# Peptides against a protein of PDB entry 6D0Y: the designs that were tried, part 62

Target 1, 225 residues: chain A of PDB entry 6D0Y
Amino acid sequence: ETEDHLESLICKVGEKSACSLESNLEGLAGVLEADLPNYKSKILRLLCTVARLLPEKLTIYTTLVGLLNARNYNFGGEFVEAMIRQLKESLKANNYNEAVYLVRFLSDLVNCHVIAAPSMVAMFENFVSVTQEEDVPQVRRDWYVYAFLSSLPWVGKELYEKKDAEMDRIFANTESYLKRRQKTHVPMLQVWTADKPHPQEEYLDCLWAQIQKLKKDRWQERHIL

## One batch from the design tools (peptide; made by RFdiffusion4, then SolubleMPNN)

Design b2_p15_4_s1 (from b2_p15_4, 4 letters changed)
Fold by OpenDDE base, seed 5:
Order: structure tokens, then sequence, then C-alpha cells
Structure b2_p15_4_s1 (fold): chain B 225 residues (1-225), chain A 15 residues (1-15)
């Protein structure tokens, strides 16, 4: 495939087709694998780009990377390295919205057997450890907690199945931080009419409550974001 | 989701 065609194939995967999504992903994985000898760098860049720019297709592209990783283990590793570099660049540029999404993407790669559970646990340990640093603004500390908690819908189940003790420690540290952090409450214009309206609460505290509920429900799918 | 269920099964098959 030409570079332009590869871009088209990668960008359009998941769109309406005569074939099933699963079939298309399998086929595309095969095409990309075959073209790695000639277009590895381009394919890496393309996958990193769509991973960043098309959040609505997160599961599609993590699945694709998972399939590719199964075919070419080295490529999977290189992709993860590229994504980690991008994450670091996003953080350096204070692009926290991109950064948090990258963390979610990486989290789902654990489910795709691209990233090992212990590695993801280590990443989250590093994130939460920032809360223990005194020379870091709270807004940044809050972000790391947010990045951790907001990624758990994608990977919490897998991590607790394999590293429950370590995860509990991270949770304990997170809870401790949330209890001692400064809280700022902004009144919300609640336009939503619901039978059971959610009380006004600081966002991180709200997220924490949602994640604890999710954990209690054994990480069964539930809307929290 | 259906995709996630398929993915789980498929990756187990090819690994």
Amino acid sequence: as target 1 above (225 residues)
Amino acid sequence: SELEEWRKKRLEEIE
C-alpha cells in the first residue's frame, strides 16, 4: 500500500462498510504488518496521530494496535514508546487534555495485551506519588490524580485482577490526598431535570465517589464521565 | 461492548 492509501485505511477504519468491524480490523492489521518493512515509521506516526486526534475511536485503535502487536511484538513496543514520548511532550507543553486522553489510551492497551499490567501499575504509582511532592502546585497534583482515576474505567478490572494489593495501596494514597487537599466549589447552573439530582460536589471528590462505586460493582460498565 | 468481547477472544487465540 502507498503511504496515502495507508493513511486513508487507518483513518477510515470503523466507518460504514460491507464487512464487519472485526473483519476490517483483522484485515487492516494484516495490511499494516505486511507494510512495516517499508513504512514502519509512517505507520507509527499515523497510529499515534489517530490515537491523539480521534478519541471517539479509542477502542478501535487500541484493538488495532493489539492485533498488530500480536503479529509484530517489536512494533508494539515501539508504538508504546512513541506514545510515552508524546505523553511527556504533552505534559511539558501543559496540554493536559491531550495528556489525560493518552493515559486512557495507554490504559486500554493493557486490555489489548500491549502493555503489561505491572507496567501500568507502576505508571499510576508514579502519578500518585506526585501528590507527595511539596514543590508541585495543587493543580498539577490534582491532574495526576484525575488522570489515574479517570483511566480506571478502562483498566481497573484488569489491574485489580493481577495487582490488587498494589492497587489498594495506590487507592489508599489517593484517598489520603483527597482528604487533605484544598477544595474549591463553584456553583453550577444545573439545567438538568432529574428524578434524583446529584448534589453539588467538587469534581475530584465526585469522580472519586464514582470510581469507588465502580470498584464496588466489580468494575462493571457504568457511565461516570 | 461487542468489539471488546471479540478482542478479548481474538487476542487469546492468536497469542
Scores: peptide ipSAE 0.679, ipTM 0.965, DockQ to the pose 0.036
Fold by OpenDDE base, seed 4:
Structure b2_p15_4_s1 (fold): chain B 225 residues (1-225), chain A 15 residues (1-15)
Amino acid sequence: as target 1 above (225 residues)
Amino acid sequence: SELEEWRKKRLEEIE
């Protein structure tokens, strides 16, 4: 069964093999391109599924989509549309964990030239605008801020290189919201060590501080482990 | 990452 074979190929990409990952991705892109005329819908569904279920392979699959989009310029748009639909479905189902993975995936697609930087900025503007909605649960407002901030490690550098003024506006709005929102008093796990102590802080405030530091470091990630 | 650097160069080649 060809469809089952495609599923196997897509799911197993990135696993140890005799060939390099880059070669495997290039080869798989070629296989999928050849099968698009007959199995486009299936391939779209499969890629959407692995984007949702295999976040550890985020970069692998965004790269694959980028390669496919470069070969077939219409594919990327259709895929993004499918991902947006899935994002909406995930939110309707209250699957916020899946939803944030989808946002991160979309964010990294900017780096793969599938989504234009201005489009991603517009999406984040839409997210942060939720903080201005009245009579909605704060959990909703907080999630959109979380989705925005937690995606910036993947796309912040690219967006600030191209849309720094717009990003600064989004940051200002985010900061304003974080200052006025109700802080939660739920006990939090402390992950800080004695050699690098940090005061206890609400989760979103902590994330905000981390992103501010990342921004200050010109979006260069530092590993301290 | 190495993959990210590769894809940046590769996508520029095929676009």
Scores: peptide ipSAE 0.684, ipTM 0.966, DockQ to the pose 0.036
Fold by OpenDDE base, seed 1:
Structure b2_p15_4_s1 (fold): chain B 225 residues (1-225), chain A 15 residues (1-15)
Amino acid sequence: as target 1 above (225 residues)
Amino acid sequence: SELEEWRKKRLEEIE
């Protein structure tokens, strides 16, 4: 495949085709594997780019990486390393929207057997540990908790199946932080009265409640978070 | 999703 053709194939995967998406992904993984000797660097950059810029295709590209990793685990490792570097760069650039999406993407890679569950647990432990740091703005602490919680819809089930004790510890630390953090008074469009089934909650508290419910429901999502 | 279910089975076959 030519370099330009590879770009087209990677960018257009998941679009309307005469073949099934699954067939196309399997085929593309094979094409990419075959071209690694000649286009490894380009393929790596392309995959990182689409993983970063096309959030609507998250599952498609995590699946593709999973298939490719199964064929070439060395390349899979290099991809993860590149994504971690990108995450660090996003954080340094204060691009927190990109950063949280990258965390979510990495989370789904656990389901694709690209990232080991213990590694993801370690990442989340590092995130939640920020809540214990002194002389750190609360907005920074809140973001790492948000990044952790907002990724659990993708990886919570897998992590609790394999690392339940460690996850419980992270949850306990998270709950403790949420209870003691200073809550911001943000005006809401809705007025909560005694007749409302649920009281008005701060965003992180609301997210926490949603994740707790998701956990209780065995990580089967009923609503879009 | 359908894709997620497929990949779970497929990756188990490959590995």
Scores: peptide ipSAE 0.681, ipTM 0.965, DockQ to the pose 0.036
Fold by OpenDDE base, seed 2:
Structure b2_p15_4_s1 (fold): chain B 225 residues (1-225), chain A 15 residues (1-15)
Amino acid sequence: as target 1 above (225 residues)
Amino acid sequence: SELEEWRKKRLEEIE
């Protein structure tokens, strides 16, 4: 395959086709594996790019990487390293939206057996540990908690199945932080439309409640985007 | 999702 053709194949995977998505992913993984000897760097760059820029295809590309990793584990490792580098760069550039998405992407790679569950737990432990750092702006602490919680819809089930004790510790630390953090004094716009005033919960408190519900529901999502 | 279920089974086969 030419470099341009590889780009087209990678970018268009998941689009309407005469074949099933699963068949297309399997086929593309095979094509990419075969071309690694000649185009490894290009394929690596392309996968990193689409992983970063096409959030709507998160599951498609994590699946593709999972399939490719199973065929070539060295490449899978290099891909993860590249994604971690990108995450660090995003954080340094204060590109928090990109950073949080990258964390979600990495989280789903656990489900694809590209990243080991213990490694992801360690990452989340590191994230939540930021809440314990002194002289750190709350915005930084909040973001790491947000990044952790926002990723659990993708990986919470797997991590609790394999590392329940460690996850419970992270949850306890998160809960402790949320209780003691300074909440934005937004005048509670009590939407009095319902008999029970639903104070607009602060975004992290709201997210925490959602994740607690998800955990209670055994990580089964009722609404799929 | 269907894709997630498929990949779980498929990855178990090829690993």
Scores: peptide ipSAE 0.684, ipTM 0.966, DockQ to the pose 0.035

Design b2_p15_4_s2 (from b2_p15_4, 6 letters changed)
Fold by OpenDDE base, seed 1:
Structure b2_p15_4_s2 (fold): chain B 225 residues (1-225), chain A 15 residues (1-15)
Amino acid sequence: as target 1 above (225 residues)
Amino acid sequence: SELEKWREEKLKEIK
């Protein structure tokens, strides 16, 4: 495939076609593998780009990377390295929205066997350790906790299956931090009904409660349908 | 999802 055509193929995967998504992904992985000798850098950049810019296709692209990693381990490693580098750049640039999504993307790569579970646990340990840093704004501490917790819907099951003790430690540290951090609770914003008052809950406390429930449900999400 | 189920079967060899 030509360089321009590769962009089209990568960007359009998952869209309506006569073939199944799985077939398209496998086919695309084959095409990309074959073109790596000539277009590795371009393919790497394209995958990093869509990984950042198309959050609605997270599972599609993590799957694609997983397939590519299975075919070419070195390329998979290079991709992860590039994503980690991008995460660091996002953090340096204070682009926390992108950074959170990148962490979530990396989290799902664990499910694709691109990133080892212990490595992801280590990353989360590093994140939560920020809560113990001195002379750091709470907003920074809060973000790392948020990044950790908000990624668990994608990877919590796998990490607890492989590293339950370490995860419990991270959870304990997180809980400890949440108890001692300053909260910006605004009681006046509470929604009250005559029979069932709904108190306002601080966003991290709310997320914590949600994750605790998810954990209790063995990481099985509830679906309306 | 079906995709997640499929990829697990495809990628379990490198787990």
Scores: peptide ipSAE 0.567, ipTM 0.922, DockQ to the pose 0.034
Fold by OpenDDE base, seed 4:
Structure b2_p15_4_s2 (fold): chain B 225 residues (1-225), chain A 15 residues (1-15)
Amino acid sequence: as target 1 above (225 residues)
Amino acid sequence: SELEKWREEKLKEIK
């Protein structure tokens, strides 16, 4: 396969086809595996690109990476390393939207058995530890908490099944931070009415409540978060 | 999802 053709195949996976999505993913994994000797760098770059630019296909591409990792464990490791580097670059560039997509992608890779649960827990521990940093903008602290909490719909179940004690500690630290952080006053009162079922709440507090409910429900989603 | 169920069966051996 040519590099251009690989790009087309990767970008178009999940589109309507005569074959099942699962069959297409297995087929594509086979094609990519066969081309790794010649196009590993290109394939790594392409997968990183779609991971950060096509969040609507997150599950498709994490599955693809999972299949590739199962076929070539070294490639899976290299991909994760590349993603971590990209995450660092995104944060350095203050591209927080891209960064959160990368964190969610990495989170779902735990479900694909590409990333070990303890490693993801360690990452989240590192994220929440930012809340303890001094002389940093609150927006930085808030983002890491956001990145952690907003990724739990993808990986919370798996992490609590394997590392419940560690996760509880992270939750306790998160809760402590949320209680002591400066609350943002936003001009949203005009959009809230007395008949709304939920009171007006700061975004992170709202997210926290949603995640706590999700946890209570044993990570069975009832709503699209 | 169905995809998630499928991949779990496919990838469970590499845990």
Scores: peptide ipSAE 0.570, ipTM 0.924, DockQ to the pose 0.033
Fold by OpenDDE base, seed 2:
Structure b2_p15_4_s2 (fold): chain B 225 residues (1-225), chain A 15 residues (1-15)
Amino acid sequence: as target 1 above (225 residues)
Amino acid sequence: SELEKWREEKLKEIK
Protein backbone atom coordinates (compact mmCIF):
# COMPACT_ATOMS: atom_id res chain seq x y z
CA GLU B 1 0.00 0.00 0.00
CA THR B 2 1.13 3.51 -0.73
CA GLU B 3 1.26 6.18 1.92
CA ASP B 4 -1.71 7.96 0.41
CA HIS B 5 -3.72 4.81 0.31
CA LEU B 6 -2.86 4.02 3.90
CA GLU B 7 -4.03 7.45 4.91
CA SER B 8 -7.30 6.88 3.15
CA LEU B 9 -7.80 3.49 4.73
CA ILE B 10 -7.03 4.71 8.22
CA CYS B 11 -9.06 7.89 7.99
CA LYS B 12 -12.11 6.23 6.49
CA VAL B 13 -12.34 3.19 8.72
CA GLY B 14 -15.71 3.06 10.39
CA GLU B 15 -17.49 4.72 7.50
CA LYS B 16 -20.20 3.05 5.45
CA SER B 17 -19.04 -0.25 4.04
CA ALA B 18 -20.40 -3.48 2.65
CA CYS B 19 -18.51 -5.30 5.39
CA SER B 20 -18.87 -5.09 9.13
CA LEU B 21 -16.78 -2.67 11.12
CA GLU B 22 -15.11 -5.55 12.91
CA SER B 23 -14.17 -7.18 9.64
CA ASN B 24 -12.84 -3.93 8.29
CA LEU B 25 -10.75 -3.32 11.38
CA GLU B 26 -9.29 -6.78 11.31
CA GLY B 27 -8.55 -6.43 7.63
CA LEU B 28 -6.97 -3.04 8.09
CA ALA B 29 -4.85 -4.33 10.94
CA GLY B 30 -3.55 -6.99 8.62
CA VAL B 31 -2.81 -4.49 5.89
CA LEU B 32 -1.01 -2.16 8.27
CA GLU B 33 1.00 -4.98 9.78
CA ALA B 34 2.14 -6.05 6.35
CA ASP B 35 3.14 -2.50 5.49
CA LEU B 36 5.05 -1.77 8.69
CA PRO B 37 8.40 -2.73 7.17
CA ASN B 38 7.99 0.00 4.58
CA TYR B 39 5.73 2.55 6.22
CA LYS B 40 6.09 2.18 9.98
CA SER B 41 6.84 5.84 10.57
CA LYS B 42 3.99 7.00 8.38
CA ILE B 43 1.56 4.59 9.99
CA LEU B 44 2.64 5.76 13.43
CA ARG B 45 2.10 9.36 12.45
CA LEU B 46 -1.25 8.65 10.86
CA LEU B 47 -2.53 6.77 13.87
CA CYS B 48 -1.37 9.51 16.20
CA THR B 49 -3.06 12.06 14.00
CA VAL B 50 -6.43 10.35 13.87
CA ALA B 51 -6.26 9.64 17.59
CA ARG B 52 -5.76 13.34 18.14
CA LEU B 53 -8.10 14.80 15.55
CA LEU B 54 -10.97 12.33 15.42
CA PRO B 55 -12.14 11.82 18.99
CA GLU B 56 -15.51 10.60 17.71
CA LYS B 57 -13.71 7.51 16.44
CA LEU B 58 -11.77 6.89 19.63
CA THR B 59 -12.96 3.33 20.15
CA ILE B 60 -12.42 2.49 16.51
CA TYR B 61 -8.81 3.54 16.56
CA THR B 62 -8.01 2.15 19.98
CA THR B 63 -9.42 -1.12 18.72
CA LEU B 64 -7.27 -0.88 15.63
CA VAL B 65 -4.19 -0.23 17.74
CA GLY B 66 -5.14 -3.11 19.97
CA LEU B 67 -5.33 -5.40 16.97
CA LEU B 68 -2.00 -4.13 15.69
CA ASN B 69 -0.42 -4.51 19.09
CA ALA B 70 -1.58 -8.10 19.19
CA ARG B 71 0.15 -8.68 15.88
CA ASN B 72 3.23 -6.60 16.61
CA TYR B 73 3.97 -5.73 20.21
CA ASN B 74 6.98 -3.65 19.29
CA PHE B 75 4.84 -1.41 17.15
CA GLY B 76 2.29 -1.12 19.91
CA GLY B 77 4.97 0.02 22.26
CA GLU B 78 6.31 2.52 19.78
CA PHE B 79 2.83 3.88 19.24
CA VAL B 80 2.28 4.38 22.95
CA GLU B 81 5.63 6.11 23.22
CA ALA B 82 4.71 8.37 20.35
CA MET B 83 1.40 9.19 21.97
CA ILE B 84 3.09 10.01 25.25
CA ARG B 85 5.50 12.29 23.44
CA GLN B 86 2.60 13.97 21.72
CA LEU B 87 0.83 14.39 25.04
CA LYS B 88 3.89 16.05 26.51
CA GLU B 89 4.17 18.34 23.52
CA SER B 90 0.51 19.25 23.74
CA LEU B 91 0.88 20.10 27.40
CA LYS B 92 3.97 22.19 26.76
CA ALA B 93 2.06 24.06 24.09
CA ASN B 94 -0.92 24.51 26.42
CA ASN B 95 -3.10 22.61 23.98
CA TYR B 96 -5.28 21.17 26.69
CA ASN B 97 -8.10 20.10 24.40
CA GLU B 98 -5.78 17.90 22.41
CA ALA B 99 -4.11 16.64 25.54
CA VAL B 100 -7.32 15.46 27.16
CA TYR B 101 -8.26 13.48 24.06
CA LEU B 102 -4.87 11.84 24.12
CA VAL B 103 -5.33 10.89 27.76
CA ARG B 104 -8.74 9.41 26.97
CA PHE B 105 -7.24 7.53 24.06
CA LEU B 106 -4.49 6.13 26.24
CA SER B 107 -7.09 5.23 28.82
CA ASP B 108 -9.07 3.18 26.35
CA LEU B 109 -5.88 1.47 25.23
CA VAL B 110 -5.87 -0.17 28.64
CA ASN B 111 -9.09 -1.89 27.63
CA CYS B 112 -7.39 -2.96 24.43
CA HIS B 113 -4.57 -4.52 26.42
CA VAL B 114 -2.03 -2.18 24.89
CA ILE B 115 -1.28 -0.34 28.13
CA ALA B 116 -1.09 -2.15 31.44
CA ALA B 117 -3.46 -1.02 34.16
CA PRO B 118 -0.63 -0.27 36.61
CA SER B 119 0.95 2.04 34.07
CA MET B 120 -2.26 3.97 33.66
CA VAL B 121 -2.68 4.20 37.40
CA ALA B 122 0.83 5.58 37.63
CA MET B 123 -0.02 8.19 35.03
CA PHE B 124 -3.09 9.27 36.94
CA GLU B 125 -1.12 9.36 40.17
CA ASN B 126 1.31 11.64 38.43
CA PHE B 127 -1.52 13.84 37.19
CA VAL B 128 -3.17 14.19 40.56
CA SER B 129 0.19 14.80 42.22
CA VAL B 130 0.34 18.09 40.33
CA THR B 131 -2.33 19.36 42.69
CA GLN B 132 0.23 19.10 45.47
CA GLU B 133 2.91 21.07 43.69
CA GLU B 134 3.69 24.61 44.70
CA ASP B 135 3.89 27.51 42.28
CA VAL B 136 1.54 25.90 39.79
CA PRO B 137 -1.48 27.85 38.57
CA GLN B 138 -4.80 26.42 39.66
CA VAL B 139 -5.97 26.24 36.06
CA ARG B 140 -3.19 23.76 35.39
CA ARG B 141 -3.94 21.78 38.53
CA ASP B 142 -7.58 21.74 37.57
CA TRP B 143 -6.77 20.45 34.12
CA TYR B 144 -4.88 17.45 35.44
CA VAL B 145 -7.79 16.59 37.68
CA TYR B 146 -10.13 17.10 34.76
CA ALA B 147 -8.00 14.89 32.54
CA PHE B 148 -8.05 12.18 35.16
CA LEU B 149 -11.74 12.32 35.96
CA SER B 150 -12.89 12.74 32.37
CA SER B 151 -10.96 9.64 31.35
CA LEU B 152 -12.50 7.37 33.96
CA PRO B 153 -15.61 6.61 31.90
CA TRP B 154 -13.26 4.71 29.61
CA VAL B 155 -10.98 3.01 32.08
CA GLY B 156 -12.32 3.37 35.61
CA LYS B 157 -13.85 -0.07 35.67
CA GLU B 158 -10.65 -1.79 34.62
CA LEU B 159 -8.48 0.20 36.99
CA TYR B 160 -10.69 -0.42 39.99
CA GLU B 161 -10.85 -4.09 39.21
CA LYS B 162 -7.08 -4.37 39.23
CA LYS B 163 -5.86 -1.48 41.38
CA ASP B 164 -8.69 -0.54 43.69
CA ALA B 165 -6.49 0.52 46.60
CA GLU B 166 -4.36 2.79 44.46
CA MET B 167 -7.41 4.24 42.76
CA ASP B 168 -9.02 4.95 46.10
CA ARG B 169 -5.94 6.86 47.11
CA ILE B 170 -6.08 8.91 43.93
CA PHE B 171 -9.75 9.60 44.55
CA ALA B 172 -9.04 10.69 48.10
CA ASN B 173 -6.35 13.06 46.93
CA THR B 174 -8.65 14.38 44.23
CA GLU B 175 -11.46 14.95 46.69
CA SER B 176 -9.13 16.75 49.06
CA TYR B 177 -7.98 19.04 46.30
CA LEU B 178 -11.50 19.79 45.13
CA LYS B 179 -12.49 20.78 48.63
CA ARG B 180 -9.65 23.23 49.08
CA ARG B 181 -9.40 24.74 45.60
CA GLN B 182 -10.80 28.15 44.81
CA LYS B 183 -14.22 28.00 43.22
CA THR B 184 -16.09 30.49 41.09
CA HIS B 185 -19.85 30.34 41.06
CA VAL B 186 -22.01 31.96 38.41
CA PRO B 187 -25.57 32.52 39.57
CA MET B 188 -26.85 33.07 36.05
CA LEU B 189 -26.03 29.47 35.25
CA GLN B 190 -28.44 28.16 37.84
CA VAL B 191 -31.02 25.81 36.41
CA TRP B 192 -34.48 25.72 37.89
CA THR B 193 -37.34 23.38 37.20
CA ALA B 194 -40.85 23.47 38.51
CA ASP B 195 -40.34 20.58 40.89
CA LYS B 196 -36.58 20.15 41.23
CA PRO B 197 -34.65 23.38 41.16
CA HIS B 198 -30.89 23.14 41.55
CA PRO B 199 -27.90 25.38 41.00
CA GLN B 200 -25.49 24.77 38.19
CA GLU B 201 -22.38 23.40 39.85
CA GLU B 202 -18.84 24.46 39.14
CA TYR B 203 -17.48 22.35 36.32
CA LEU B 204 -15.06 20.19 38.27
CA ASP B 205 -17.50 19.71 41.10
CA CYS B 206 -20.11 18.62 38.61
CA LEU B 207 -17.71 16.23 36.93
CA TRP B 208 -16.66 14.87 40.30
CA ALA B 209 -20.26 14.19 41.20
CA GLN B 210 -20.84 12.44 37.89
CA ILE B 211 -17.79 10.26 38.33
CA GLN B 212 -18.74 9.44 41.90
CA LYS B 213 -22.12 8.32 40.63
CA LEU B 214 -20.50 6.31 37.87
CA LYS B 215 -18.27 4.65 40.42
CA LYS B 216 -21.24 3.92 42.62
CA ASP B 217 -22.98 2.38 39.63
CA ARG B 218 -19.96 0.10 39.23
CA TRP B 219 -18.85 1.97 36.16
CA GLN B 220 -21.92 1.10 34.18
CA GLU B 221 -22.35 4.09 31.94
CA ARG B 222 -25.89 5.37 31.74
CA HIS B 223 -25.15 8.77 30.26
CA ILE B 224 -22.53 10.50 28.19
CA LEU B 225 -20.27 12.72 30.22
CA SER A 1 -20.79 -1.21 22.58
CA GLU A 2 -20.76 -4.09 20.16
CA LEU A 3 -17.31 -3.09 19.02
CA GLU A 4 -16.00 -3.11 22.56
CA LYS A 5 -17.47 -6.53 23.17
CA TRP A 6 -15.94 -7.83 20.01
CA ARG A 7 -12.48 -6.46 20.71
CA GLU A 8 -12.54 -7.86 24.22
CA GLU A 9 -13.11 -11.31 22.80
CA LYS A 10 -10.37 -10.78 20.25
CA LEU A 11 -7.82 -9.35 22.63
CA LYS A 12 -8.59 -11.07 25.93
CA GLU A 13 -5.83 -13.58 25.37
CA ILE A 14 -3.30 -10.77 25.53
CA LYS A 15 -4.08 -10.05 29.17
Scores: peptide ipSAE 0.571, ipTM 0.924, DockQ to the pose 0.033
Fold by OpenDDE base, seed 5:
Order: C-alpha cells, then sequence, then structure tokens
Structure b2_p15_4_s2 (fold): chain B 225 residues (1-225), chain A 15 residues (1-15)
C-alpha cells in the first residue's frame, strides 16, 4: 500500500461497509502489519494523529493498536513510546485538551493488553503526585487530577482488579487534594430534569462524585433517562 | 460494547 492509501484506510475505518467492523479492523491490522517494514514511521504517525484528532473513534483505534500489537509486539511498544512523547509535547505546548485525549487513549490501551496495568497505575501515581508540588499553578494540579479521573471510566475496572491497594492510595490523595484546593464556582445551566437534582458543584468536585459513584457501582455505567 | 467484547476475546491471550 502507498502512504496515501494507508492514510485513507486508517482514517476511514469504522465507516459503513459490507463487512463487520471487527472484520474490517482485523483486515486492516493485517494490511498494516504487512506494510510495517516499509512504512513503520508513517503508520506510527498516522495512528498517533487519529488518536489525537478523532476522539470519537477512540475504541476503534485502541482496538486496532491492540490487534497490531498482537501481531507485532515491538510495534506496540514503539507506538506507546511515540504516544508518550506526544503527550509530553502537548503538555509543553499547554495543549491540555489534546493531552487528556492521549491519556484516555493510553488508558484504553490497557484494556487492549498493550499497556500493563501496573504501568498505568504508576502513571496515575505520578499525575496525582503533582498535587503535592509547591509553587506551581493550581491549574496544573487540577489538570492532572482531571486527567486521572476522566480516564477512569475506561480503565478503572481493570486497575482496581489488579492493583486495588495502590488505586485506593491514589484515590485518598486525590480526595485530600480536592478538599483543600481553592474552588471557583461559575453559574451553570441545568439542561435536564432529574428526579434527584444535584446541587451546583465545581467541575472537579462534580467529576469526583461521578467517579465515586462509578466505583461504587463496580465500574458499570448506568443509563440516565 | 460489542467491539469491546470481541477484542477481549481476541486479545486475552496476550495478558
Amino acid sequence: as target 1 above (225 residues)
Amino acid sequence: SELEKWREEKLKEIK
């Protein structure tokens, strides 16, 4: 396959087809594997790009990477390294929205058996440890907590199954930080009517409450009507 | 999701 064609294949995966999504992903993984000898760097860049720019297809592309990793273990490692480099670059550029998508993507790679659970726990420990740093803007501390909490819907179940004690420590540290941080409240519009309306909360406090509920529900999401 | 169920079956041997 040519470089341009590879880009098309990667970008369009998940679109309507005569075949199932699963079949298409497996097929694409085979195509990409075959082209790694000639286009490894291009494929790495393309996958990193779609991970950043197409968050709506997160599960599709993490699955694709998982399939590729199963076929070529070294490629999986190289991809993770590339993503970590990109994450660092995003943070240096103060592109926090891109950075959080990358963290979430990496989180779901744990479910794809590309990243080991202990490694992800270690990453989150590092994130939450930023809350203990002195003489740094609160926005930086808040972002790392946000990045951690907002990724748990994808990986919390797996991490607690394998590293419950470590996760509990991270949660305790997070809770402690949230209690002592300065809060900024802004007017919010409630778009929906619920039987049990929740009071207005600061964004991180709201997210924390949601994650606590998710954890209590054993990481099974509930539908809200 | 169906995709997640499928990939778990396909990739479970790697863990």
Scores: peptide ipSAE 0.569, ipTM 0.924, DockQ to the pose 0.033

Design b2_p15_4_s3 (from b2_p15_4, 5 letters changed)
Fold by OpenDDE base, seed 1:
Structure b2_p15_4_s3 (fold): chain B 225 residues (1-225), chain A 15 residues (1-15)
Amino acid sequence: as target 1 above (225 residues)
Amino acid sequence: SELEKWREEWLKEIE
């Protein structure tokens, strides 16, 4: 396969096809595996790129990486390394939306057995620990909390099944931070009725409430996040 | 999703 052809195959996976998505993923995994000896770096870059640029296909590409990793190739580790480097670059460039997409992507890789649950817990511990640092602006502290909480829909179930005590500690620290942080008064999108069923909540408080509800529902999503 | 369901079953087989 040529590099251009690989790019086309990777970018188009999940689009309409005569075959099932699962069959297409398996086929693509086979093609990529065969071309790794010659195009390993290119394939790594391509997968990193689509992970960043096509967040709507998150589960497709995490599954693809999972398939490649399961074929007894040390591809998963190298890919994760590349993604972590990209995450650092995104943060350095103040591209926080891209950064959160990468965190969510990494989170779902836990479900694909590419990243171990303890490693993801450690990452989230590091994120939440930023809230305890004094020389960090609140906007950055808030982002780390946001990145953590907003990733839990993808990985919360798995992490609580395997590391419940550690997760509870992270939650406690998060709750403590949310209680003591300075709240910004941002105008809420008001719907038509003046009397809202719920009082106005700050964005992170709202997200926290949603995640708490999700946790209480045993991580079974009942609403579109 | 159906993909996640398939993935879960697939991963179970390789564990």
Scores: peptide ipSAE 0.334, ipTM 0.872, DockQ to the pose 0.033
Fold by OpenDDE base, seed 5:
Structure b2_p15_4_s3 (fold): chain B 225 residues (1-225), chain A 15 residues (1-15)
Amino acid sequence: as target 1 above (225 residues)
Amino acid sequence: SELEKWREEWLKEIE
């Protein structure tokens, strides 16, 4: 395979095909596995790129990484390291939109057995601990809480199944922060009506309420978050 | 989703 061909294959997976998505993913995983000896760096970079630029295909690419990790036990770790480096770079550049997508991607990798649940818990502990630090702008504190909460739809179930006590502690710390933070009104993407389960609130408070409901429902989604 | 169901299936195979 040429580099251009690999790029095309990776970018186009999940598009309409004569074959099933599952078949295409297995096929692509096989192709990439065979090419890892020659193109590991390129493949890693490509997967990092699509993870950042194609959030609509998040589950497709996490699944692909999971398949590759199952075939090559070293690949998952190397990919995660690359993603963490990219996350750090995004944060340094104040690219919070990209950063949150990376966190969600990493979160779903737990479901693919690429990242261990305790490792993800540790990451979220680190995120929430930022709220306790002095001389940190609130916008940054808020982002870490947002990144944590907004990732739970993907990984909350798994983390509570394995690390419920630790997760409860993180939730308690999060709740404490939300109660004491300065609140500002921002435009909401959702139109609030009488039929909505939540009153119109500050964004993080709204998200918190949604996640609390999701947790209460045993992480089974009933509505789009 | 169907993809997630499939994923759960092959995860069992590799365990």
Scores: peptide ipSAE 0.329, ipTM 0.872, DockQ to the pose 0.034
Fold by OpenDDE base, seed 3:
Structure b2_p15_4_s3 (fold): chain B 225 residues (1-225), chain A 15 residues (1-15)
Amino acid sequence: as target 1 above (225 residues)
Amino acid sequence: SELEKWREEWLKEIE
């Protein structure tokens, strides 16, 4: 069936091929575009599924969605809506691992011009605003800050280029929260090899420092993770 | 990555 064929094409993109990845993505985008009139819902579901299940192909699928969005079928918007619904469901279920990945995926969609920078800023504002809410456990507050900070490697540059003032406000609020929150000290395995012993840093403080350094470096990563 | 570079070039062409 055509539907089965589409599933295969979508799932296998990025795998070994005689053609370049870029060529394969363009080709797949063309195929999907042609089939959208008949299989839009199926294609949406498939892309949402692979986006969640194949985190190693994040950039591949964000690029694919970007290509489809550029073809003026309003596919990008519908896809984002589906992803937002999934994000909400993950949050309700306290599935933090899936939720944070979804936020990162959405963040990279900004780079693909699928999501507008102001919309992503608004999302992050909403996340950080949780730190100001009453009757919210710190673990929840911490997660929203984590989700925000951990997504900035993907979208920080774009957001600061277009919404620097708003981002500065979010950073200020984040910093304020990090200073006043209760810090938890959990013994962790020392992975870093250093000549001198170093104190273990709390995970959010560590992430904050990393993001501050990234920001200082104008969002240019020096190492490949 | 090469993909990201290609993507940036592609986006510039569309704009």
Scores: peptide ipSAE 0.332, ipTM 0.872, DockQ to the pose 0.034
Fold by OpenDDE base, seed 2:
Structure b2_p15_4_s3 (fold): chain B 225 residues (1-225), chain A 15 residues (1-15)
Amino acid sequence: as target 1 above (225 residues)
Amino acid sequence: SELEKWREEWLKEIE
């Protein structure tokens, strides 16, 4: 069956092959593009599924979606809509791990010109605005900040290049929240082997520091194998 | 990454 074949191709892309990954992606994009008129719904579902279930292949699938979108098919918008629906469903189900992966995926789609930078900025503005809502559990506020910050390794550079003023505002609001939020009252581990004690920071504070460093380094990350 | 560099190249071609 053609549908089964498509599933296999989509799921296995990026695996070891005699051809380059780039060649395989171009080939798969061509196959999917040709089949969109007949199997658009199935392809949308498959791509949404692998995007959700295979976060280790995030850049592979965002690139694939980018390739499809670049071929002048309205597929990109429909795919994003499906992903947003899935994100909302994940949040409603309190599946925060899946939700953050979806946010990261959407973030990287900005780099693939599937999502416009202003749209992603608006999403992050909405996320950080949750910190200003009254009668909201801190766990909810913390998650939205986490989702925002943890997505910046993928899209921070692009957003600052195009929407620096708006991003600065989001950062300021984030910093303000992090300073005033209630931190968990647990004993902190400290490394005393150095001249200065190095306390283990709370996870959001640690992430904030990492993102600030990344921003300072012009969003360049070290390659880790 | 190399993949990101590659896709940046074809993105320029589309623009």
Scores: peptide ipSAE 0.335, ipTM 0.873, DockQ to the pose 0.033

